# Designs tried in a protein design run: peptides against a protein of PDB entry 5EFW. Part 75

Target 1, 141 residues: chain A of PDB entry 5EFW
Amino acid sequence: TTLERIEKNFVITDPRLPDNPIIFASDSFLQLTEYSREEILGRNARFLQGPETDRATVRKIRDAIDNQTEVTVQLINYTKSGKKFWNLFHLQPMRDQKGDVQYFIGVQLDGTEHVRDAAEREGVMLIKKTAENIDEAAKEL

## One batch from the design tools (peptide; made by RFdiffusion4, then SolubleMPNN)

Design b1_p20_2_s1 (from b1_p20_2, 10 letters changed)
Fold by OpenDDE base, seed 2:
Structure b1_p20_2_s1 (fold): chain B 141 residues (1-141), chain A 20 residues (1-20)
Amino acid sequence: as target 1 above (141 residues)
Amino acid sequence: SLSAEEREEGTKKLIELSLK
């Protein structure tokens, strides 16, 4: 499918299920985070958080979910082996024709370095565009 | 908007697709 062909780091979550679990993860996401598909499907994405993850940034993500809005942040995440990486993260709702939220799309920039200035702006544009592509591809299913 | 059944089916499709 078109969705499977998107070679970016992303997940799709289902807010209608308990704790908004991941219901789809790209191969790149699995590679980045060092988890298997079986380990992450059905789980809330908070397993990526760790000791140095900024709590205020996490709250921004949670607020966006609760308010059904999009958000773009940069935060420390951890791989399965405990390796820290900077995640330029974009979250947005996937809405139906009436505007009701069906899913959330989460996109992670593939870099592990903190980005600033022009590089950050470029990354934001990229992950937002990716999210739109995912939205379109998922709606084709 | 989608019915509850249609929404559930969509979720199942995505899960299945992820497992391929």
Scores: peptide ipSAE 0.532, ipTM 0.909, DockQ to the pose 0.807
Fold by OpenDDE base, seed 4:
Structure b1_p20_2_s1 (fold): chain B 141 residues (1-141), chain A 20 residues (1-20)
Amino acid sequence: as target 1 above (141 residues)
Amino acid sequence: SLSAEEREEGTKKLIELSLK
């Protein structure tokens, strides 16, 4: 499908299910995080957080979910093996024709380093565009 | 708007697609 052909790091979550679990994960996301699909489907994405993950940033993500809004942040995440990486992360709701939230789309930048200035702006543009592509592709299903 | 059944079916499709 078109959704499967999006070669970026992303997940789709379902806020109607308990704890807003991941219901779709791209191959790239699995490679980035070092998890298998079976390990992450049905789970909340918070398993990527660890000791050095900024709690205030996490709260921004949580607030966006609760308020059904989009957010873009950078935060420390951890792979299955415990490797730290900087995640430029974009989250946005996927809405139906009535405007009600169906899912959330989460996109993670490919890089593992903190980005600033022009690099950050470029990364933000990329992950936002990716999110829009995912939104369109998912709605085609 | 989508019915509860339609919404559930959408979720199932995404899960199945991810597992494919």
Scores: peptide ipSAE 0.537, ipTM 0.909, DockQ to the pose 0.804
Fold by OpenDDE base, seed 3:
Structure b1_p20_2_s1 (fold): chain B 141 residues (1-141), chain A 20 residues (1-20)
Amino acid sequence: as target 1 above (141 residues)
Amino acid sequence: SLSAEEREEGTKKLIELSLK
């Protein structure tokens, strides 16, 4: 399908199910995080957080989910082996024709450092465009 | 607007697609 052909780091979550679990993960996401598909499906994405993940940034993500809005942040995430990486993360709701939220789309851009200025703007444009492509592809199912 | 049945089917389709 078109959704499977999007070669980026992303997940789709279902807020209707308990604890907003991951219901779809791209191959790239699994490679980035070092988890198998069986290990992440049905789980909340908070397993990516660790000791140096900023709690205030996590609260921004939680607020966006609760308010059903989009958010873009940078935060420290951890792979299964415990390797740290900076994640330029974009989250947005997927809405039906009535405007009600069906799912959330999460896109991850990994890096070795916190990006600023032109590099950040470029990354934000990339992950937002990716999210729109995912939204369109998922609605074709 | 989706019915409860349509919503359930959509979730199942995404899960199954991920497991493919």
Scores: peptide ipSAE 0.541, ipTM 0.911, DockQ to the pose 0.822
Fold by OpenDDE base, seed 5:
Structure b1_p20_2_s1 (fold): chain B 141 residues (1-141), chain A 20 residues (1-20)
Amino acid sequence: as target 1 above (141 residues)
Amino acid sequence: SLSAEEREEGTKKLIELSLK
């Protein structure tokens, strides 16, 4: 499908299910995080968080989900093996034609360092565009 | 808008797609 052909790090979650679990994960996401599909599906994405993940930033993500809004943040995430990476993360709701939320789309841009200025702006544009592509592809199903 | 059944079917489709 078109969704499967999007070669970016992303997940789709279902806020209608308990604890907003991941219901779709891209191959790239699995490669980035070092988890298998079986280890990911049905789980809340918080397993990416660790000791140095900023709790205030996590709260921004939680607030966006609760308020059904989009958010873009940069936070430390961890792979299965415990490797830290900076995640430029974009979250947005996937809405139906009436405007009601169906799912959430999470896009991850990984990096070894925190990015600012032009690099951050470029990354934000990229992950937002990716989220729109995912939104369109998922609605084709 | 989607019915409850249609919404559930969408979720199932995404899960199944991810499992391929």
Scores: peptide ipSAE 0.538, ipTM 0.911, DockQ to the pose 0.819

Design b1_p20_2_s2 (from b1_p20_2, 8 letters changed)
Fold by OpenDDE base, seed 2:
Structure b1_p20_2_s2 (fold): chain B 141 residues (1-141), chain A 20 residues (1-20)
Amino acid sequence: as target 1 above (141 residues)
Amino acid sequence: SLSEEERKEGTEKLIELTLK
């Protein structure tokens, strides 16, 4: 499918299920995070957080979900083996024709640095565009 | 808008794609 051909780090979650679990994960996401599909399916994505993950940033993500809005942040995430990476993360709701939220789309741009200025703007543009592509592809299913 | 059943079917389809 078109969705499966998107070679970016992303997940789709279902806010109508308990604790907004992951219901789809791209191959790249699995490679980045070092988890298998079976390990992450049905789980909330908070397993990527760890000791150095900024709690205020996490709260921004939670607020966006609760308010059904989009958000873009940078936060420390951890792979299964415990490796840290900076995640330029974009989350946005996938809405139906009426405007009701169906799912959330989460896109991750990994890096070794907290990016700023032009690099950050470029990354934000990329992950937002990716999210739109995912939105379109998922609605084709 | 989607019915509850249609939404559920969409979720199941996405899960199936993940497990392929």
Scores: peptide ipSAE 0.529, ipTM 0.908, DockQ to the pose 0.777
Fold by OpenDDE base, seed 1:
Formats: structure tokens, sequence, C-alpha cells
Structure b1_p20_2_s2 (fold): chain B 141 residues (1-141), chain A 20 residues (1-20)
């Protein structure tokens, strides 16, 4: 499918299920995080968080979900083996024809360091464009 | 509702895709 052809780090979650679990994960996401599909399907994406993950940033993500809005942040995430990476993360709702939220799309741009200035702006544009592509592809199913 | 059923079907399709 068109969705499967998107070679980026992303997940789709279902806020109408308990704890907004992951219902789709790209191959790249699994490679990045070192988890299998079986390990993450049905789980909330918070398993990527760890000791150095900024709690205020996590609250921004939570607020965006609660308010059904988009958000873009950078936060420390951890792979299954415990390796830290900076995640430039974009979250946005996927809405139906009536405007109601169906899913959330989460896109991750990984890096060894926090990105700033032009690099950050470029990354934000990339992950937002990716999210729109995912939205379009998912609606084709 | 019809809309709710369509949403459920969409969720199932996505789950099936990710498990392939």
Amino acid sequence: as target 1 above (141 residues)
Amino acid sequence: SLSEEERKEGTEKLIELTLK
C-alpha cells in the first residue's frame, strides 16, 4: 500500500482504544527503536521514555492529545537496548470527513543531538510533510 | 453507528498491515 511505501519513522495510534495504543508502526520505526511489531502493538508509545526524558515536554504531548491538536517537540527517547537519542517528534490528529479525530500520527526524526536553528526548521518541515503524506495514505485504505 | 463501524474497520486494517 501507499502507507507501507513511506520510508520514515512513524506510528499511528488509536485514541478511542484504552491508553491510545500503537496500531501501526513503520519498518524504520522498528529499526530505530529496536523493538518488534509484536512488542509494541497495543502499547502506548511512552515506553520510549526514560530517566532523561523531560517531563514538561511529555506533558506538552499529553496536552496535545487531550486537546486533539498537533504538537512538535524534541525529547530524549530510548531504544530497547537503552541507547539514548534525540527525537524531533511531531504529533497530529487524523480526522474523518465530519472532522472527528480517528487516529493520531506520530513522526520521529532521530538524532544524536538536539537540533537548533536552520536544522531544526528543516527537520520540522520534513516531519510535518511526512505526517501529511501518512494522513493521505491512511485515508486511501 | 455506521461511522463507528467504519472506524473500527480502519483500525483493523491498520493492525493487519503492521502485522504482515
Scores: peptide ipSAE 0.500, ipTM 0.891, DockQ to the pose 0.640
Fold by OpenDDE base, seed 3:
Structure b1_p20_2_s2 (fold): chain B 141 residues (1-141), chain A 20 residues (1-20)
Amino acid sequence: as target 1 above (141 residues)
Amino acid sequence: SLSEEERKEGTEKLIELTLK
């Protein structure tokens, strides 16, 4: 499908299911996080968080979900093996024709260091555009 | 807008696609 052909790190979650679980994950996301598809399907994406993940940043993500808005942040995430990485993360709701939220789209840009200035702006533009492509592709299913 | 059944079908399609 068109959705499967998007070669970026992303997940789709379903806020109508308990704890807003992942219902789709790209191959790249699995490679990045070192998890199998079976290990993550049905789970809330918070399993990527760990000791050094900033709690205030996590709250921003939670608030965006609760308010059904988009958000872009950088936070430390952890792979299955425990390797930490900086995640430039973008979250946005997928809405139906009436504007009601159906799913959330999460896009991840990984890096060894916190990105700033021009590099951050470039990354933000990339992941936001990716989210738009995912939104369009998912609605075609 | 989509019916609840259509919404459910969409979720199931995504799950099935993921598990392929």
Scores: peptide ipSAE 0.526, ipTM 0.906, DockQ to the pose 0.779
Fold by OpenDDE base, seed 4:
Structure b1_p20_2_s2 (fold): chain B 141 residues (1-141), chain A 20 residues (1-20)
Amino acid sequence: as target 1 above (141 residues)
Amino acid sequence: SLSEEERKEGTEKLIELTLK
């Protein structure tokens, strides 16, 4: 499918299921995080957080979910093996024609280092565009 | 707008895709 052909790090979650679980993960996401599809399906994405993950940033993500809004943040995440990486993360709701939220789309920048200035702006533009592509592809299923 | 059944179908499709 078109969705499967998007070669970026992303997940789709279902806020209408208990604890907003991941219902789809891209191949790149699995490679980045070192998890299998079976390991992440049905789980809340918080398993990527660890000791050095900023709690205030996590709260911004939670608030965006609760308020059904988009958010872009940069935070430390951890792979399955415990490897730290900086995640430039964009989250946005996928809405139906009525405007009701169906899913959330989460996109992670490919890089593993903290980005700043022009690199950050470029990364933000990229992950936001990717989220729109995912939104379109998922709605065509 | 989508019904709850249509939404459920979409969720199931996505789950099936991720299990491939």
Scores: peptide ipSAE 0.498, ipTM 0.900, DockQ to the pose 0.771

Design b1_p20_2_s3 (from b1_p20_2, 11 letters changed)
Fold by OpenDDE base, seed 3:
Structure b1_p20_2_s3 (fold): chain B 141 residues (1-141), chain A 20 residues (1-20)
Amino acid sequence: as target 1 above (141 residues)
Amino acid sequence: SLSEKEREEGIKKLIELALK
């Protein structure tokens, strides 16, 4: 399918369900996080957070969801086995033709280090473009 | 409503894709 051809780390969540659970996860996302699809679907994505995850950054994500806006941040996330990685994360709402939010799209770019400057800008452009592609593809379902 | 039905169908399709 169109979504299956997107070889990026991403999830789709449903804010109209309790606790905004993940309703779709790409194969790449599962590989990155070391979870099975069964372990992911129906859960809020906060399971990726851990002790060293910056709480202020998490609040920025929460605010974006509450305000139905997009946000781009870097935060420490953890795989199932407990490995830390820097997640350059982009979140944006998926809206219907009436402008109402239907879903959220989350795109992850992993790295061993916090990225800055040109590397960060490049990563941001990539994940934002990916999110737009997912938005278009998902609307075809 | 038609909108709710369409959304439900969309969610089902997404879930089905995830389970493949």
Scores: peptide ipSAE 0.055, ipTM 0.663, DockQ to the pose 0.624
Fold by OpenDDE base, seed 4:
Structure b1_p20_2_s3 (fold): chain B 141 residues (1-141), chain A 20 residues (1-20)
Amino acid sequence: as target 1 above (141 residues)
Amino acid sequence: SLSEKEREEGIKKLIELALK
């Protein structure tokens, strides 16, 4: 099925709307975070943050959005039930042919534990590749 | 690769559905 073809954790956000809300979330993302699609759409992704989320890392994400650049970080996120997990997260803008930002693509690693060394490098490569695939697919619409 | 193309096609279709 279409869903089986894209079993990756990702969201699409719209920075042209107030507070850069999520306009699309993959099924895998919903499963990871324990939210329904109705609970996710229209919201800023900050609901994943919690007490132990590193504020400096969050600021890096915010700065990337404000500056319309990409960023890759690892931070603690929380599911709807309050379960902590480590999120290896990549964010990048989706630009049109004129270079204007249309959307942001956010990709989250499948794992729930902090990754290091080779595992981290592999995870970074994976989420970046996933983001590029989403960008390419979206541009072909 | 074929797998990558299939994945991209799936993403495209899902995004299309989500944006409509």
Scores: peptide ipSAE 0.045, ipTM 0.625, DockQ to the pose 0.088
Fold by OpenDDE base, seed 1:
Structure b1_p20_2_s3 (fold): chain B 141 residues (1-141), chain A 20 residues (1-20)
Amino acid sequence: as target 1 above (141 residues)
Amino acid sequence: SLSEKEREEGIKKLIELALK
């Protein structure tokens, strides 16, 4: 599909379903994480977490979902084969015309190291812009 | 589940139309 061809790592989740499962994943996301679409659809994205994932950072993500707000963090994630990567992650709600949350958009920027300073600012801008592009596309229909 | 698949198809259709 057109969505799947977007050359960015992103997922769409459904907070109106139990445990906020992934309902869409881009091709790039599948390639990054080494999972098939069948393996991840219907699951909460926490399967990417592992021993070195900072629990405090995970709580920030959980709080953002519960409060229906956006958040940007960096955390250790793991591929299916167990490879660690730094995930610069942005999450934001997708709202309907009434302002009610329908979905969450999650955008991931992978790296071999924790990014800081100018590199972090650039990455944050990129993933936020990606999320906004997805959200804007939805609102214009 | 059927519910999540239906929602997925809906959002895919919506974004596909927007990105054409």
Scores: peptide ipSAE 0.109, ipTM 0.744, DockQ to the pose 0.160
Fold by OpenDDE base, seed 5:
Structure b1_p20_2_s3 (fold): chain B 141 residues (1-141), chain A 20 residues (1-20)
Amino acid sequence: as target 1 above (141 residues)
Amino acid sequence: SLSEKEREEGIKKLIELALK
């Protein structure tokens, strides 16, 4: 679909379902992670984590979901084939007109190296803007 | 552009369908 073909890595999850599963994934996300859509839908995104994924960073993500807030972190993720990549990750709630959380938007920027300084700032701006674009589109429904 | 607007509207519609 047109939505799936947005040229950014993103997923939409449903916190109203058990374990906040992925209910939507962009084509780019599938390409990045090397999974098919069928392999991903209905699963919690933690399958991207592995032995070198920092557990404290993962806890920040969990806390953001539990508290219904946004978070931006950088962590090691793994593709289906086991390839490591640095994921500059932004998560934010998608709220309805009443302000209630309906979904979460997760946006990923991949890199071979941990990014810092100007490169990190640029990446953060990009993934946040992407999340806002998705959120704004949903609010116009 | 008009093309960009059309694409945006399409995305909105698909979001509606996907996130009902």
Scores: peptide ipSAE 0.030, ipTM 0.590, DockQ to the pose 0.054

Design b1_p20_2_s4 (from b1_p20_2, 7 letters changed)
Fold by OpenDDE base, seed 1:
Structure b1_p20_2_s4 (fold): chain B 141 residues (1-141), chain A 20 residues (1-20)
Amino acid sequence: as target 1 above (141 residues)
Amino acid sequence: SLTEEQRREGTQRLIELALS
């Protein structure tokens, strides 16, 4: 689909299904994480976490989902082959006309190191803008 | 139009198709 061809790392999840599974993933996301689409659809995105993933940061993500709010964090994630990468991650709800949450959009900016200061601010602006673009593109889902 | 439950069920069916 046109949505899959967006050259950004992102997923869409469905919080109304058990365990908020991934229901859509971009081609770029699959390339980044080294998973096939069949391997990740229907799964919670926690499979990206590993030994060095900060649990407090994961809790921030969980809280945002529970409270139906957006959040931006940086955390260690792992590819299928076990490669670590720093994930500047933005999550935000996708709402219907009534304002009810229907999906979550997750955008990932990968890096070999934790980004700071101006680089972090630039990355945050990028992934937030990406999320808004995806929200508009996914309105017909 | 679809109810929220119908939408959820449809999404589940799509996931099952992808995993089949």
Scores: peptide ipSAE 0.029, ipTM 0.613, DockQ to the pose 0.250
Fold by OpenDDE base, seed 5:
Structure b1_p20_2_s4 (fold): chain B 141 residues (1-141), chain A 20 residues (1-20)
Amino acid sequence: as target 1 above (141 residues)
Amino acid sequence: SLTEEQRREGTQRLIELALS
């Protein structure tokens, strides 16, 4: 099914609501971050950030949202229990037929360790492909 | 008009339906 095809860590956010809150989260994302769906729906995804999260990288994410563009970064995130993990993260806008931004898609790599070189390139390709799959699935909204 | 909560909940349902 479409759902099975995109069984990855991802969220969908709504930039038309204040502070671009999460409106949908995959089960995998909840497992990764150790949050329940009730705990995160309606919240901005910044709750994943913590002391060692690079602020410059966070600004890249913010700028991408503000400029309605995509971005791919790797940054330290924290689970609910406070466990640090390296998040290879891709974010891109979901646009309607007119080209207007409707939502944002955020995809996180399945792994929790820092990746470099070939592994990073492979991960980037995977999360970008996942984002495209989600975009296609939600086109009819 | 819809409240922010109603809008979010409705949108979530639509997303879940589309992804099913």
Scores: peptide ipSAE 0.090, ipTM 0.693, DockQ to the pose 0.203; fails the geometry check
Fold by OpenDDE base, seed 3:
Order: structure tokens, then C-alpha cells, then sequence
Structure b1_p20_2_s4 (fold): chain B 141 residues (1-141), chain A 20 residues (1-20)
């Protein structure tokens, strides 16, 4: 299946619903965050944030959503058990044929450590490409 | 009209089908 080919951590959110909730989550994402699908669907992804999550970075994400643009950041997130991990995160809007935003695609790098320099660049390229693949697949709706 | 939950569930199901 197309989903099987996209063996990455990702979610799809619906900004047309209150508080832009997650409407789809990959199995890998569930494994990474230690949540069940039932615990995640219908919730805003901010539940992954915690005490050490940089608020300025969170604001960048919020601004991107408000402005309907893409953003790539690295921030501390927390699993269900409370374990911290560094999340290299890419977010981009999914637009319809008219150009209107229908959903947002969020992709998270597999690694749990802060990445820098060449490793970060490689990770960014990977998650951006993943987002493009998901966008293409989802547009088959 | 559809409730928010019905809309969300329907969208999820369609996405899963499309990505399958």
C-alpha cells in the first residue's frame, strides 16, 4: 500500500476543525510517542510539548499554521511515559486544486537526539521529501 | 448535517483508504 511505502512518523491535521486536531497518525508516530491511535485522534498535537519545550520554537509552528506556510524546526517533545526526545519536525499545508488549505502534514524525524550540521540537513531533506510523498498520496482523495 | 466527529472519522477513513 501507499501507506506501507511511507514508513515514517507523520500526522495529518484538520485546521477546519476546532483547534486543528490530528485526524490521521502513522503507526510509526504512535510507536515513537507511545500513544495509541485512540488517544491521539481528535487532539491537537501540543500534548507532545512539555516543560523544556522552547516556547519560541512553538510560536514558529503556530505562526506557520496561522499564515498557512511550511516550517521546519527542532524541539523537545515528550512521550506518553514522559521521556524527552528531540523532534526534527516539518509542517506544511496540503492544498486543494483551488489552492485552499485543507489539511496540514506533520513529519517527525526518527531520531531522538538533537541533530546538527550535515546530519540536520540530511534529516530536513528527508522529512520534506516524506511530506511531499504524503501530500501526493493524500490528494488521491 | 455531519457532526465534527463524523466529519473527522470520515476524513480519516478516506485518507486510510487512499493511502492503503
Amino acid sequence: as target 1 above (141 residues)
Amino acid sequence: SLTEEQRREGTQRLIELALS
Scores: peptide ipSAE 0.117, ipTM 0.706, DockQ to the pose 0.190
Fold by OpenDDE base, seed 4:
Structure b1_p20_2_s4 (fold): chain B 141 residues (1-141), chain A 20 residues (1-20)
Amino acid sequence: as target 1 above (141 residues)
Amino acid sequence: SLTEEQRREGTQRLIELALS
């Protein structure tokens, strides 16, 4: 099977292109967000944000990109139709052999509700593990 | 040299092919 058919919500972005656009998206991500692949490829993922998205949390994501570090947050996102969902989101850089960042991997928990406590910890572990799996797969380029 | 869009498209295609 192909990368996009992995049954996890994830995207790959290219920080070496203007505005760190999405260059790859899983089918599950498209289903979650209600966008087509054509609609999101080449775009920054900020289109998922809306009125109730916490700006401080968004800044944490931005800072992670700028500093080329990983981050895990939970924030309100919006589907194409305007439906709100809680996005437990993990982002981490994909580095080459020299340690330079080539891409970012973003993984979203498969769920739409705000998770807390044990459920959140479990979700974080899952999306982090997923990101590592994607990293390993993508590095086989 | 390639445009940035061409680079993006090429990168995506390579990822898709490599992980197919």
Scores: peptide ipSAE 0.085, ipTM 0.691, DockQ to the pose 0.196

Design b1_p20_3_s1 (from b1_p20_3, 14 letters changed)
Fold by OpenDDE base, seed 1:
Structure b1_p20_3_s1 (fold): chain B 141 residues (1-141), chain A 20 residues (1-20)
Amino acid sequence: as target 1 above (141 residues)
Amino acid sequence: SSAAERAARARELYELALSR
């Protein structure tokens, strides 16, 4: 399918299920985070957070979900083995033809450093475009 | 979309994920 051909780090979550669990994860996301698909399906993505993850940034993500809006942030995440990475993260709702939220799309751009200025703007454009591609592909299923 | 249609879409995504 078109969705299967998207080779970016992303997940799809279901906000109508308890705790907004991951219902789809790309192969690249699994490779990045070092988890198997079986380990993460049905779980909230907060397992990526750890000691140095900024709680205020996490609250921004939570608020966006609660308010059914998009958000773009950078936060520290951890792989299964405990390795830290900077996650340039974009989240947006996927809506049906009536405008009702069906799912959330989360796109991750990983890096060893917090990106700034032009590099950040470029990364944001990339992950937002990726989210739109996922939204379009998912609607074709 | 109806609740049934949404559930069907979700199941399709689950199955897609499991097939990889």
Scores: peptide ipSAE 0.083, ipTM 0.695, DockQ to the pose 0.685
Fold by OpenDDE base, seed 3:
Structure b1_p20_3_s1 (fold): chain B 141 residues (1-141), chain A 20 residues (1-20)
Amino acid sequence: as target 1 above (141 residues)
Amino acid sequence: SSAAERAARARELYELALSR
């Protein structure tokens, strides 16, 4: 679909379904993670985590979901083939006109190293802007 | 399934939004 072909790494999850599964993934996300769409739809995104994924960072993500807030973190993720990458990850809720959470938007920026300082700030601005673009598109309905 | 139906609906809505 047109939405799936947006050249950004992102997923949409549904917190109203058991275990907050991925219900939408961009083509770029599939290419990054080396999974097919059939392999990831209906699953919680935790399959990207592995041995070197920092558990404290994962807890920050879980807390944000539970509290229905946004969060931005960097964590080690793994592709299907087991390749590690640093994921600069932004998560934010999508709310309806009443203010109730309908979905979560997750945006990923991959890198070979943990980014800091100016590089991190630039990456954060990029993924947040992407998330806002997706959110605004949904609000136009 | 409920998940598949909701996913299809979400895609439909977002495709509509992007077409504007």
Scores: peptide ipSAE 0.129, ipTM 0.750, DockQ to the pose 0.162
Fold by OpenDDE base, seed 4:
Structure b1_p20_3_s1 (fold): chain B 141 residues (1-141), chain A 20 residues (1-20)
Amino acid sequence: as target 1 above (141 residues)
Amino acid sequence: SSAAERAARARELYELALSR
């Protein structure tokens, strides 16, 4: 499918289901996080969080979901093996023709460091563009 | 297994999502 051809780290979640589970994960996302598709599908993405994940940042994500808005943050996430990475994360709703939220698109840009300045701006631009590409591709399905 | 069940459910949901 068109979605499968997008070689970026991303997931699609369904907020209309209990706990907003992941319903799609890109191959790159699975590689990044070291999980199999079977391990993560149907689960909330919070399994990526761990001891050093900033709770205030997590609350920003939760608020965005609850308010059906987009958000861009950086937070510590963990792979299955426990490896930490800085996740430059962008989340945005996918809306239907009536304007109702159908899904959320989450895009992850991994790094070893918290990015700032030009690097951050570039990363944000990239993940936002990726999210838009996914949105367009998914709407065509 | 729980994982297999989740996978099956997710596939079902994904297919349903694609039909929306």
Scores: peptide ipSAE 0.054, ipTM 0.662, DockQ to the pose 0.114
Fold by OpenDDE base, seed 2:
Structure b1_p20_3_s1 (fold): chain B 141 residues (1-141), chain A 20 residues (1-20)
Amino acid sequence: as target 1 above (141 residues)
Amino acid sequence: SSAAERAARARELYELALSR
């Protein structure tokens, strides 16, 4: 679909389904994580976590979902082959006209290192803007 | 699509994933 072809790393999840599974994944996300679409759809995104993934950071993500708020963090994620990468991750709810949460948009900016200072700020602006673009695109589907 | 259509598609994808 057009949504899946957006050249950014992102997923859309459905918190109204058990365990908030991924319902859409971009081609770029599949390339990044080394999974097929079939391997990802219907799963909770926690499969990206591994031994060095900071649990406190994961809890921030979980809290944001539970509270239906946005969050931006950096965490270690793992590809299917076990390769570690730093994920500058932004999550935000996709709301309907009444303001009720229907989905979550997760955007990933991958890197070999933890980004700081200006680089982090730039990355955050980018992934937030990406999330807004995806939100608008999804409304057109 | 409408919110209802999007929700229906989401459910479809979820069910498909579970069947794999």
Scores: peptide ipSAE 0.100, ipTM 0.656, DockQ to the pose 0.263; fails the geometry check

